# Peptides against a protein of PDB entry 7UQJ: the designs that were tried, part 271

Target 1, 160 residues: chain A of PDB entry 7UQJ
Amino acid sequence: PELYQNFNITPPRGVLFHGPPGTGKTLMARALAASCSSDERKITFFMRKGADILSKWVGEAERQLRLLFEEAKKHQPSIIFFDEIDGLAPVRSSKQEQIHASIVSTLLALMDGMDNRGQVIVIGATNRPDAVDPALRRPGRFDREFYFPLPDVKARFKIL

## One batch from the design tools (peptide; made by RFdiffusion4, then SolubleMPNN)

Design b2_p25_5_s4 (from b2_p25_5, 11 letters changed)
Fold by OpenDDE base, seed 5:
Structure b2_p25_5_s4 (fold): chain B 160 residues (1-160), chain C 160 residues (1-160), chain D 160 residues (1-160), chain A 25 residues (1-25)
Amino acid sequence: as target 1 above (160 residues)
Amino acid sequence: as target 1 above (160 residues)
Amino acid sequence: as target 1 above (160 residues)
Amino acid sequence: AREAALAAREADRSLHPPLEVEIPK
């Protein structure tokens, strides 16, 4: 989040962490959240798992998203971390159309409705970026993407 | 893995990482995998998600587990990381008895069948340890458990 | 890094990761470095170990630091990760006065001399934050600190 | 211990891809 403003970049409303499973996406999001609050400026970190929002909140998923964004705005500066966001907003396949489509629509609207001045960053983590609805990957939403490669053995060796 | 040999501790066959979502369980498993491979002794890291094994491999889940353990043994020293292992081996509820029971049985047998001399460690990660079949949490299986606390809000705020 | 700018926070010149050994500080620093380069704007990640800079480069440590910062500036945006920074910049104790003092002074000067507009972030990792010279922990240097808690000591010891 | 710490760091480094930040020009 904060890295964007020093460069006069509009902080991305959303950042997509993608890469092979267990490349540290969730930990990175937590560490980022931890790295961005100071004693003077505490960041509130909200974390949800995409599949949990779908499965636990059948029929309430949209409301839970709204509440999450409201709470994040109330406690700004804040980070909303969606782990396994592909579980929340899967690519719209013809067979699971309506419920997934509404949740995706709600998330899109919530991300679009974030004031550019809002100190709320959304981080989505996925192992399958292509399983995330492309509408979420557009400018003003998850417009920044970070690939978490498998530590290439070579990359590992160059870092040592 | 290597950390256990220095203490003459029999490496656990299985380690359960549990704690709230995004506490870095997956990252820690990866970090452990990587920390345990030297230039002389590379660890092969296998990662699977419990729910993916169930959902993608309907009817082949047992075979995929067997293949995974065979591949891990072939490429030892190795780590098998199951992310969301509660999705693979949910608590035996009466309503989903047979299919889940067979997969659990296969995983139990595979963990029990690991030679104590095998340099294969299984790491299971879950947000819900109580949702994991207790049979997996017995000695010789996931016999070591690690709680990943939420970074205490205060610790988090000091981290922040 | 990125988290700081979104809040109009001057990106810390330096971030100190601290916490018990094996809490993922190094992992996090690496994950931060990889997650911060996009296809359009790759971050160059430089990593050094504090003790290695002292031990390998006896008499050249200051020059190596200067070269590292110059290279980081040349390849900006960049991250300089010092692992075990307490080995590079130990608290000035009376007995190891001169050589450690000069290296610390050089690091201080290099961190102070980074243009606020420079896209160079320094991450220091230590298991002993109190062993790091307090001069490095001042504003404009390692002015952000992140505590990596042990996964509960009992959990970690049971893994070992 | 040093090799294990290096290996742990290497491991840590390998398993966590660096966060690549897009820094604007």
Scores: peptide ipSAE 0.000, ipTM 0.332, DockQ to the pose 0.031; fails the geometry check

Design b2_p25_6_s1
Fold by OpenDDE base, seed 5:
Structure b2_p25_6_s1 (fold): chain B 160 residues (1-160), chain C 160 residues (1-160), chain D 160 residues (1-160), chain A 25 residues (1-25)
Amino acid sequence: as target 1 above (160 residues)
Amino acid sequence: as target 1 above (160 residues)
Amino acid sequence: as target 1 above (160 residues)
Amino acid sequence: EEEEEEREREREESEKLRLELKIEF
């Protein structure tokens, strides 16, 4: 907050966590949710896995996304965390085009509609940011990206 | 390593990380690998996702597991991390019985054979430890278990 | 940012990371610095160890703190990370009263003066939050605290 | 392993807090 306020950076509605698998993206998102909640102001954390939304909710994925965003709005302040968002919103150029295109379109519309949604943040985690539809990575959506480097000794040194 | 050497504790061959999704199990495994790595002694970190081994290597999963363990031995000291190991080695009672049984049997044999494998540690991560074949959770395999709690709402609040 | 803006939460100037040793507090602070840095907007990360400030800078610790905060302001956006801040700012009730009291007083004044300091965030890490002077844990200072739980001692022993 | 877990938890928590603080700020 201070850094962003001081930076005059409009807080992102959507944050993309990307990096190699097992770089703590999911843990980070949970801890974010858990770090923004005070005793007075609990953040509701919604978590969905991209592959689960596709596999469990074939044909209902769009509806489930809408419901998720409605619940998040109802329980604001809230964080919606999409783990493996590359599974939910693959690049439109993938040949499974039609169903994925609808889901992506729904997610785009839901993120664009967040202006009126109050205090809802969306976090997407992926091991492959380039597998996420570029439309999701635009300003007003997942417009901030966080690289989770492998803790290498150098990321320890970048962390050191 | 140092701590185990210092404590004369035989390093576990297999470690099961379990807890709710997004509790940092995968990050933890990577950071282990990289913390065990000094400038003098780099640990080679092998990562596989259980679902990927099943989906990408249908009929070759057993061979790929063998190759993985051979590579890990060749590049010792090494860590093999199986993310979502419940996808690789589901409980034998699940109706997709035969193919999974062979993979589980191979993994069991590979872990049992680790005596002669030098400095290879296997980490399995799961959100559902009870979905992992109990045979994998026996001594000499994943005989140690680590619960990754959700940052509790208070640790969430302290992280909040 | 969004969450804090949406929450009308004044961003903390100071964040206290606390938890058992080796819970990633130091690593976290640096990963923060590195994650907040984009190609366009690099955050300058200043790290000091509390014990180092006391041991290396006996009688100059106050001056070094001032210089650190000046440098951080000069190179804003910036993060100042105090590792082992309990070494820098022990509770005033500890018998090494006078010298520590001056350092604590200086740090308090420096944190209170951060209103005029622009985009500087202070992170303190400790294994002993109760060893940190309560005056530092007040609103406008280290007013947010993050608990870094041990991966359970079993997780520690399996990761160990 | 404790030093490694310590460092790993430091990584995990570092990456965790990296994002926490980056989203919080």
Scores: peptide ipSAE 0.006, ipTM 0.352, DockQ to the pose 0.028; fails the geometry check
Fold by OpenDDE base, seed 1:
Structure b2_p25_6_s1 (fold): chain B 160 residues (1-160), chain C 160 residues (1-160), chain D 160 residues (1-160), chain A 25 residues (1-25)
Amino acid sequence: as target 1 above (160 residues)
Amino acid sequence: as target 1 above (160 residues)
Amino acid sequence: as target 1 above (160 residues)
Amino acid sequence: EEEEEEREREREESEKLRLELKIEF
């Protein structure tokens, strides 16, 4: 609220973490949840893997997303972390349009339907930001993006 | 080497990183690779996802493992990182015995066949150490295990 | 140990983990402790916060450090993890020279006095490597440094 | 110097992100 009020910036509801596998996206999301949690204000952290929502709940993925957002809203302040979000909401490819369109549309509606006063942050992690539906990357959804570089494996450990 | 020399401990060829998803196992492996790499001695980092070796190379997984270990030996000092190693070498379940038995047997043979003087470390990461074949967790293989706890996120992770 | 033997590198007595808060330094140290622990050889993990050693033991910090190193030596193989080590061993600023000088001097002496055959690793974590006394960063002390990058949170705030 | 400035920028960006997330709650 305050940083965003001072900048007249609408608080982002969604943050996209992107970068190569094993760059610490999931660790960062957990570390952020930990760092934002105080003794007085515990943040509830919801983790879902995008592929699991599709695979476990064929035909119920929309309902599971709705339930997840309702539970996050009940347990606010909360973070919803989607690991491998490109698996949940892939770019609309011509061959699987209908089933993916419904899940994407539901996620879009859920992100759009979050009240500006709700203490629910959505973090999506992906190795392929370009494989995420561009509609999710618009303002009011995943409107903030964070790149996780590979740690430069060439980093000079000066063994002095 | 040094901690293990000082301990009169035989260098583990394999290290198993285990813990909940998003506890930084892959980041750790990369950071270790980075850290051990100097300007004069670059460590070659090989990353493979267990499921990818199985899925991309149906029937060739053994050959791909052999090639990986040969390439790691050629480019030593090297780290082979298996992400989701439980996907590569699952516990032998009664229903899929033959194909998994061959991959596990090949990986066992490759780990056993590493020279004690070889500069190749194998790191396996899993969320489920109990889902990894116990034969891989024996001395001379993945004989060191690292638990990655959840950061004490006083955040209620309700895994529902 | 093993990586260092194969490289004919003298085992570092001390490793400095540095990087922004929440980059997984403490998680890494715990993970390293857990990984070096086998069923047959449990590594004893000692965790101390630098500020706590100073604040809880005003005038006894030196004694507490000695006791910690003695206990670590008794329970070897062991890891001593100093979280926020810059709070324990700040750069010698002109105004507080004497009290900090004694703690730093004691820590230096303890690290120098570790036998090359001792099975005690010291890991220091800091968000400010430049706030750590350079004397601690010399060979035979914290002679290895690991940078924990933030994931390059280039939040490209594309203000569209 | 450049590596220190890059580390300091990365640190400021993380502290900002943490502050942003703390301020959102």
Scores: peptide ipSAE 0.011, ipTM 0.362, DockQ to the pose 0.027; fails the geometry check
Fold by OpenDDE base, seed 3:
Structure b2_p25_6_s1 (fold): chain B 160 residues (1-160), chain C 160 residues (1-160), chain D 160 residues (1-160), chain A 25 residues (1-25)
Amino acid sequence: as target 1 above (160 residues)
Amino acid sequence: as target 1 above (160 residues)
Amino acid sequence: as target 1 above (160 residues)
Amino acid sequence: EEEEEEREREREESEKLRLELKIEF
């Protein structure tokens, strides 16, 4: 409590985990959710994969996103983890414009609509932060970015 | 070589890492590749994502798989890591049959065609081993399966 | 602020990453540090290896630990990552008693001496949490433990 | 379902630790 109060740190509404594939973005998201849960205070973890939302819910992706955010809000404190968020919210300039544009706009609206009082954190994971719509990377959305470096080869050797 | 010779352990041609999303399957595969590399003997790590092979190489996925296995064979000792292999080789009974069937058959043939003498290990990671074609899980293919359990909830609670 | 206030989460002074070698503890710590840094607020990451502190600084390990904590405090916000902390803080009952005992006592004192207002997080990684002095695992120190599971022991054995 | 929910919870806990590590700074 006091540590965060002293730091004047606004909890990020959105965190972007980015870095090369297999750098542990998803593992980190899980570890964080687990670490933040206590016996008294369980954080509810919601995971969606960006490509799955697009592929499984063609024409319903916006509705599914809304439901996800409502459910996360209902089960506060909660984390929404979007694995491969680049699959959900590609840069608008990419030629598959129409289906993605509505999803991006919905996600933007949902992130913007999270009241600062909401105990919902959104985590997006991507291998290519450059493939994520820059609008999602703005303050009040995924305003916190986390690079997952490739483990230095020497650092990997030290894991055994 | 000597390690396996001493243990009379036939090195698995294929290892299926399965378990919940974000249990560190990809991270483990990278850690293994790094740990098995020495200054004298570098293991070449090839990583492909199942869904990316299908999406990027529509109509060339079979060719790309062949090239991948040839490249891995050329750069022995090597690891081929398929992240989200369920995206590459869904169960044949799943409705998207035609495009996946040829890729699955190619992957099966490539795994079967790896001579026992090849220092190529194939690691597949999936969140749903039940979504992977059972033919890939047979002896001589992904005959070694590794469950990545959820990190013990109790261990995580101690971090908050 | 409100999120953490509502969670009554005392930020961990110390987090122990434990689990078998190759489970990505070091990778995770680096990923955490990178993730905690933003363009506006860079977290300073200090990495030390437990065995290196003992081996390189025979007779000065206590001084080096003090300097490390002072430097971390000077460069707040900061993370101190001890890789292979079992090498730094073995169980006191292990036969190399005298040199280790003073280092353990120094580390205990440094962790206890971190005022709750300090923006210094200490992460220890070990392959053997049982080899770490239990005193380090007490509340206010490494009170947060994170198990990096082996992929099923069969997993590791099957790849090597 | 339960395994998937549990999978989900774990991912969140790991991420919150990283977030907390960030939020502390």
Scores: peptide ipSAE 0.006, ipTM 0.352, DockQ to the pose 0.036; fails the geometry check

Design b2_p25_6_s1
Fold by OpenDDE base, seed 4:
Structure b2_p25_6_s1 (fold): chain B 160 residues (1-160), chain C 160 residues (1-160), chain D 160 residues (1-160), chain A 25 residues (1-25)
Amino acid sequence: as target 1 above (160 residues)
Amino acid sequence: as target 1 above (160 residues)
Amino acid sequence: as target 1 above (160 residues)
Amino acid sequence: EEEEEEREREREESEKLRLELKIEF
């Protein structure tokens, strides 16, 4: 949040959190949401899991994404957090998943359609950044990436 | 292992981490593993996702659980972390899932068969403790439960 | 980084990560550094441990802090991460630590002397926010705080 | 094997990121 303002860097529309399982990606997204909400300005935090959007709403996943982005816009300032975004937007080069290609295309369009002045931030979390469609990792989408490394072996020894 | 020895506390065989998504359950399990491993004594951390044990190993999930516990015993001191354990061990009262009943029974037997002197700790994480088979939440299994609350609204305001 | 720009929030000069050991504070700082660096704009990440600044540089800690901030400014955009900042900046009310009082005063002056347009962010991590000099937790210094909670106190008491 | 390969990939990614981040200690 503050880093980019200080650095005069164009804020990304989307942030990709990536790193091994249990490195705190989801916790961080919640902490960031919490830390950006003041008494005067509460941030609305929307959380969805990639696989849940596919599985719970077979055939309606695109509509659910549209509704989510519309609701996030209505409740701005807001954060949309996609946990396991690789489950929602797998690499298109896998020949077999027409349904996923449609959902990915909808997500791309929704991210591209966000007004740069909108107070909506999208955070995607994945353990497998290479399993996320490269089209999502382009400027104006998830154009900032955050690696969550395992605590180094030396850091492990200092948590003792 | 070492934490409980140092505190003169009887180590639980199993610990259930429960709370809303993104409250740091998985991060805590890794942090605990890291904090129990010293330069002299590394803890081996095994991580499995409940749904993955079912989906990747259709018909072999019981064997995979047995192998996991055997490997954890071989590499003791060790932690076995089951993320989304409700996916592995759903409530038995749901009539439809004979396959799940077998896997749950195997997990129960493996937890019951752990020697109290073994340096193997099992951590289960779930967002839905009530969706976990109550048999797992009994003494000698997941007999310790840890609630991971959302950061309190007041704690949210102090992050600002 | 991005959240503050999108929300039109004034970026802090310093961010305090606080919470129990192993809650991912150090991990988060590294992840934030990683994510703020793009192919076009690499962020320089400086990491120091509070106790190391005191112990390795007895009598030169103030000079080392000055050099660190100067180097961070030279290599901007940059992040300075102080792990265990309570070791560097203990509460001044403890009568015995004249050396610590001097170092704290130097750190305060360095944080106050940062140009608001400078691309240097300071992240402090501590397990004991109350052990950090309150002067550091003022506007223009570590004016944003991030709590990394343990799972609920009731959780702690049940592993014990 | 898969867990060792995953740990090795995690190490390589961590090292790669350490190389991309000029982490001066």
Scores: peptide ipSAE 0.000, ipTM 0.319, DockQ to the pose 0.041; fails the geometry check

Design b2_p25_6_s2
Fold by OpenDDE base, seed 4:
Structure b2_p25_6_s2 (fold): chain B 160 residues (1-160), chain C 160 residues (1-160), chain D 160 residues (1-160), chain A 25 residues (1-25)
Amino acid sequence: as target 1 above (160 residues)
Amino acid sequence: as target 1 above (160 residues)
Amino acid sequence: as target 1 above (160 residues)
Amino acid sequence: KEEEKEREEEKEKSEKLRRYLEIEE
């Protein structure tokens, strides 16, 4: 957060957290949300899982995404955290996944439609960044990526 | 395994990690696995999601649980981590969930059948400990519980 | 990064990550570095351990700190991450720690000498925030602190 | 380049750790 102000860097609209399962991606997202809230300015934290969004009918999933972004905008400053975003937006490898293609297209449009002045940050978490549609990893979407490595074995030995 | 031997503490057969989503339950389980492993003694880490076990046919889900515990025993010292264990073992509220009841019964039997001298630790993670079948939370099963609170909001405010 | 731009918050010169070993402090620092870099603007990430800096001759340690900050400034935007900063900047309790006192004084001077507009962020990580010289935890230095809690202490005590 | 190298080093460490733990997912 402060990093970008100091660096005069255009904030990404979306941040991709990627790394092996259980490397603290979700914890980090919650940590960032709570760290950005103050007594004067609470950040609203929205969390969704990719699979839970996909489990809905395509039209309902798209509606839910739209509602989520609208609510996030209404309650700004806000963070939208998509856990397992590769489940929501898998790589469009086969022509047959029209359903996934529709939801991904809606998410792309919602991220592209965010005002650069909006106080809405989108965080996507995945264990498989290569399984996320490359279109989501473009500038103005998830244009910044954080790798969450497994904790170094040596660091773990110090917990014992 | 090694942790408990070193501390002269009787290892629990099962440990329940519970707390809000993204509080580091999975991270902790992996951290424990790696901290217990040394160059001389590697710990085998098995990870399964409760919902993924349930999505299979009941008989296949039971078979998969049996195989998992057998493999974990074969590769001891080992950790079995069940993420979203409330999905596997929901509270037995209705007579209609015979499917869930069978899988839960199999898991109970597998946990009860573990030799106390076995180097197999079972970790269940849930966001809803009250949604986990109370039978799993009995002595000799998930008899130790760990609450994972959200990191203190006040502590986070200082980074901003 | 984005969070601070949206919130119009003055960025700290230094951020202290503190919490028990293996709570993800180092992971967070690397994640923050990676998220702040884009294809257009890469962030240079400098990592040092406190003990490694101290293991050198006192005068060499001070020189190394000066060189590190100079290089970080040259390669801005940059992050300097001090892992185990309590090893570098222990609390000045005894008169005999002249060596530590000198290095701490150098680090204080370097942090104080940073231009507020400089694109250099310093992150210190420690398991023992109380073992860090309080002078480092003053405004304009490590003035923002992130606690990385263990998943609830009641949790850990039951596995042990 | 340094950040990319550090990411690669951390990936390699993570892969080594995965191999070390014999993580069956």
Scores: peptide ipSAE 0.000, ipTM 0.299, DockQ to the pose 0.067
Fold by OpenDDE base, seed 1:
Structure b2_p25_6_s2 (fold): chain B 160 residues (1-160), chain C 160 residues (1-160), chain D 160 residues (1-160), chain A 25 residues (1-25)
Amino acid sequence: as target 1 above (160 residues)
Amino acid sequence: as target 1 above (160 residues)
Amino acid sequence: as target 1 above (160 residues)
Amino acid sequence: KEEEKEREEEKEKSEKLRRYLEIEE
């Protein structure tokens, strides 16, 4: 009981990494994971792509998300990184909108259902923050946003 | 009182990230912030650009810096990241030199005035470490420097 | 004595970052270092390139490695990052194999000689994990490996 | 204490990255 008291584990706040492509959002999420993991306290990093959730998990995406969050909870402290989280956004067909709505609803429920005592951080990365469902960006979910600016073009040309 | 004793928080040491453009200094600073943020201990990340401090805060830059440091202290633990901190460097005109000198003097005073108990880290990033005022690079300020080398050109060509 | 008990600081495990070039291994290692550095606890980051150890330290590489590990121990907590650690791999000549074997043997001894109480982490990065001496990849040395996948080609084209 | 906390933070970073990268393998 006592050991849990000192870690004022603030509720799992989802973090949205957004910015132009090539700003290193994925690299950052990895760096985050790596930098929070001690030998004393290994953080498990789970990576999924939004497009893979829709395409590879067709018909089981909800179950796979539940399993992912359970596994993350089991291996806490952990990070769940959703790369290209806007890739959950429906492709233009109404049938994909229903599938998307179900997956997003499941993700919302999983984020809301994370007990504040769980050492699970959820990171989403997107090039299109406006394509991320506003419900995911509410308090208790992806309630923090980090803009990844383009490296200054002058800086970029000095790299080339 | 007791809880603060166990964290021998050494004085806020500024960290200078320097290296060629696009070596990921800004990316790194953000990775820092996010990786020090546990569920238990959320770090607030403040980002400012040196050029914006000079151009957007003309006439109020000192006040805006003071407010930034107050806000960082209020939201501790926090990181203040100054991207392109050499952008505080005077453009060649003597009039800009005076404005620069005032802003740099204010930043020096704010870094020196950070109570050693404050959980505020200041990170500066530059492509031109020699353009950073030597006074900022003294002990108790940006007293640590990290060089970001170009990714090896051979490694880079395999990225293209 | 008592303060050291609560931090079950597992022995310094070497971490091998491997993956295709440009996956950000070096960037990640620096992100790690920087994100573990609090104002309360500055981590000193030492970077060396495998090729520089062989080419620049010809005849003194062993001494330079010893000095590096001593300096890292003196400035603990610290990270020693060996970029391109496969660059310690012999170029095809038998004479370079002996020089390599000596340097690798010295590195092995230094990693084995790191007292488990020392706050020194060793990170190696390579594009060729199979070119890293298997002895370096044993428990107590680089006993953890991290694969850096290519950023998805679609993500890469959006960076260009 | 500082050195121990940074080492813990770096180890925590290193292991987090490790587990990340190990899970992507």
Scores: peptide ipSAE 0.000, ipTM 0.237, DockQ to the pose 0.036; fails the geometry check
Fold by OpenDDE base, seed 2:
Structure b2_p25_6_s2 (fold): chain B 160 residues (1-160), chain C 160 residues (1-160), chain D 160 residues (1-160), chain A 25 residues (1-25)
Amino acid sequence: as target 1 above (160 residues)
Amino acid sequence: as target 1 above (160 residues)
Amino acid sequence: as target 1 above (160 residues)
Amino acid sequence: KEEEKEREEEKEKSEKLRRYLEIEE
């Protein structure tokens, strides 16, 4: 948060945290939420898992997304964190197109509908940025991408 | 611990996390402790800083190390995390040999005294693996090393 | 960076990251530096450890701080990260007052001398916010505090 | 006791932050 202001950088509406599993994407999102909260100004942190939203029938998943964005707007400043967003918004050209198309379209519309002055940050976390619908990665959506590298695969293989 | 269990990897007795400062060595150690803790099986995380132990007189530093390993064994499964272990166990051939030699010898003995079946993982973190006594880096001690690279400036650009 | 802009919060000149050791304070600072860097706009990240600066004689510590801030200003946008800032700027009322007073006064003056338009963020990390000189925690200095909790074992389970 | 206290303080700090982060799951 602070770096963008001090650096005169327009914050993205959405931030994509990507990298291998266990690279601290969710930790970073929570730490960002925590960091931006003060005694005077609490940031509301909304967390959803892509698989959990997708486990609903299409119309309910859309409704849940709308409700989430409404609550986030109501409780601004807020963060919406989508963990495993590749589960929520897979690439459109994948065989599961029809079920996901409406959810993706809804998420796109919700992100596009946020005013640039909105105190709602959307963070998506994924292990597979290439599995995230490219439409979500466009400017005005998840237009900032943050790679959480594995600490060297060999280093993780030994930590694991 | 859970990572090793889930991966059917025999945990090393000691793991050396090394890399530039702020590469998440301590965070990874804590994340490992957390990931391996469940509601049914809590992992006790013991953290010591090399400088803090070394700031004691030699006999007290040795006593503190013994007590730490005893408590870790008592509260197994556990992780002992030595932050800045290069401060605790510098290279023996350094001019500070006399003050550190007993501490290093004690740490070596404590690590050697751990049964291979011990549910105690020792993690040492350092910014300078070459400043750690090579005796600590031998098999049966810190025999697994994990480099925490600085996320490359570009990879950091992707982390954010 | 993004949170403060979206939240219409004036970014502090200084940010205090505090929390238990190994909560990722340094990693977050580096991650923030990385996030705010782009191919077009690289953020220069300056890291100093409180103990390393304090290990110098008083006048050299002051000189090193001045040089650090000058280099940070020259290489703006930049982040100055003080790791273990409680070691660099302990509470004035501690018995070591005389040695630290000049260092604290220098750091205060350097932070106060930063223009509000400065593209230099100062991040201080500490495990003991109450051990940081309260003068550093005043508005216009480290006036934003970010608590890095230990992710609760459950929150860590969700972070992992 | 000190480690337990440190763990309790860490837990209390974590709980304070969890309260501070209204993580509406």
Scores: peptide ipSAE 0.000, ipTM 0.310, DockQ to the pose 0.038; fails the geometry check

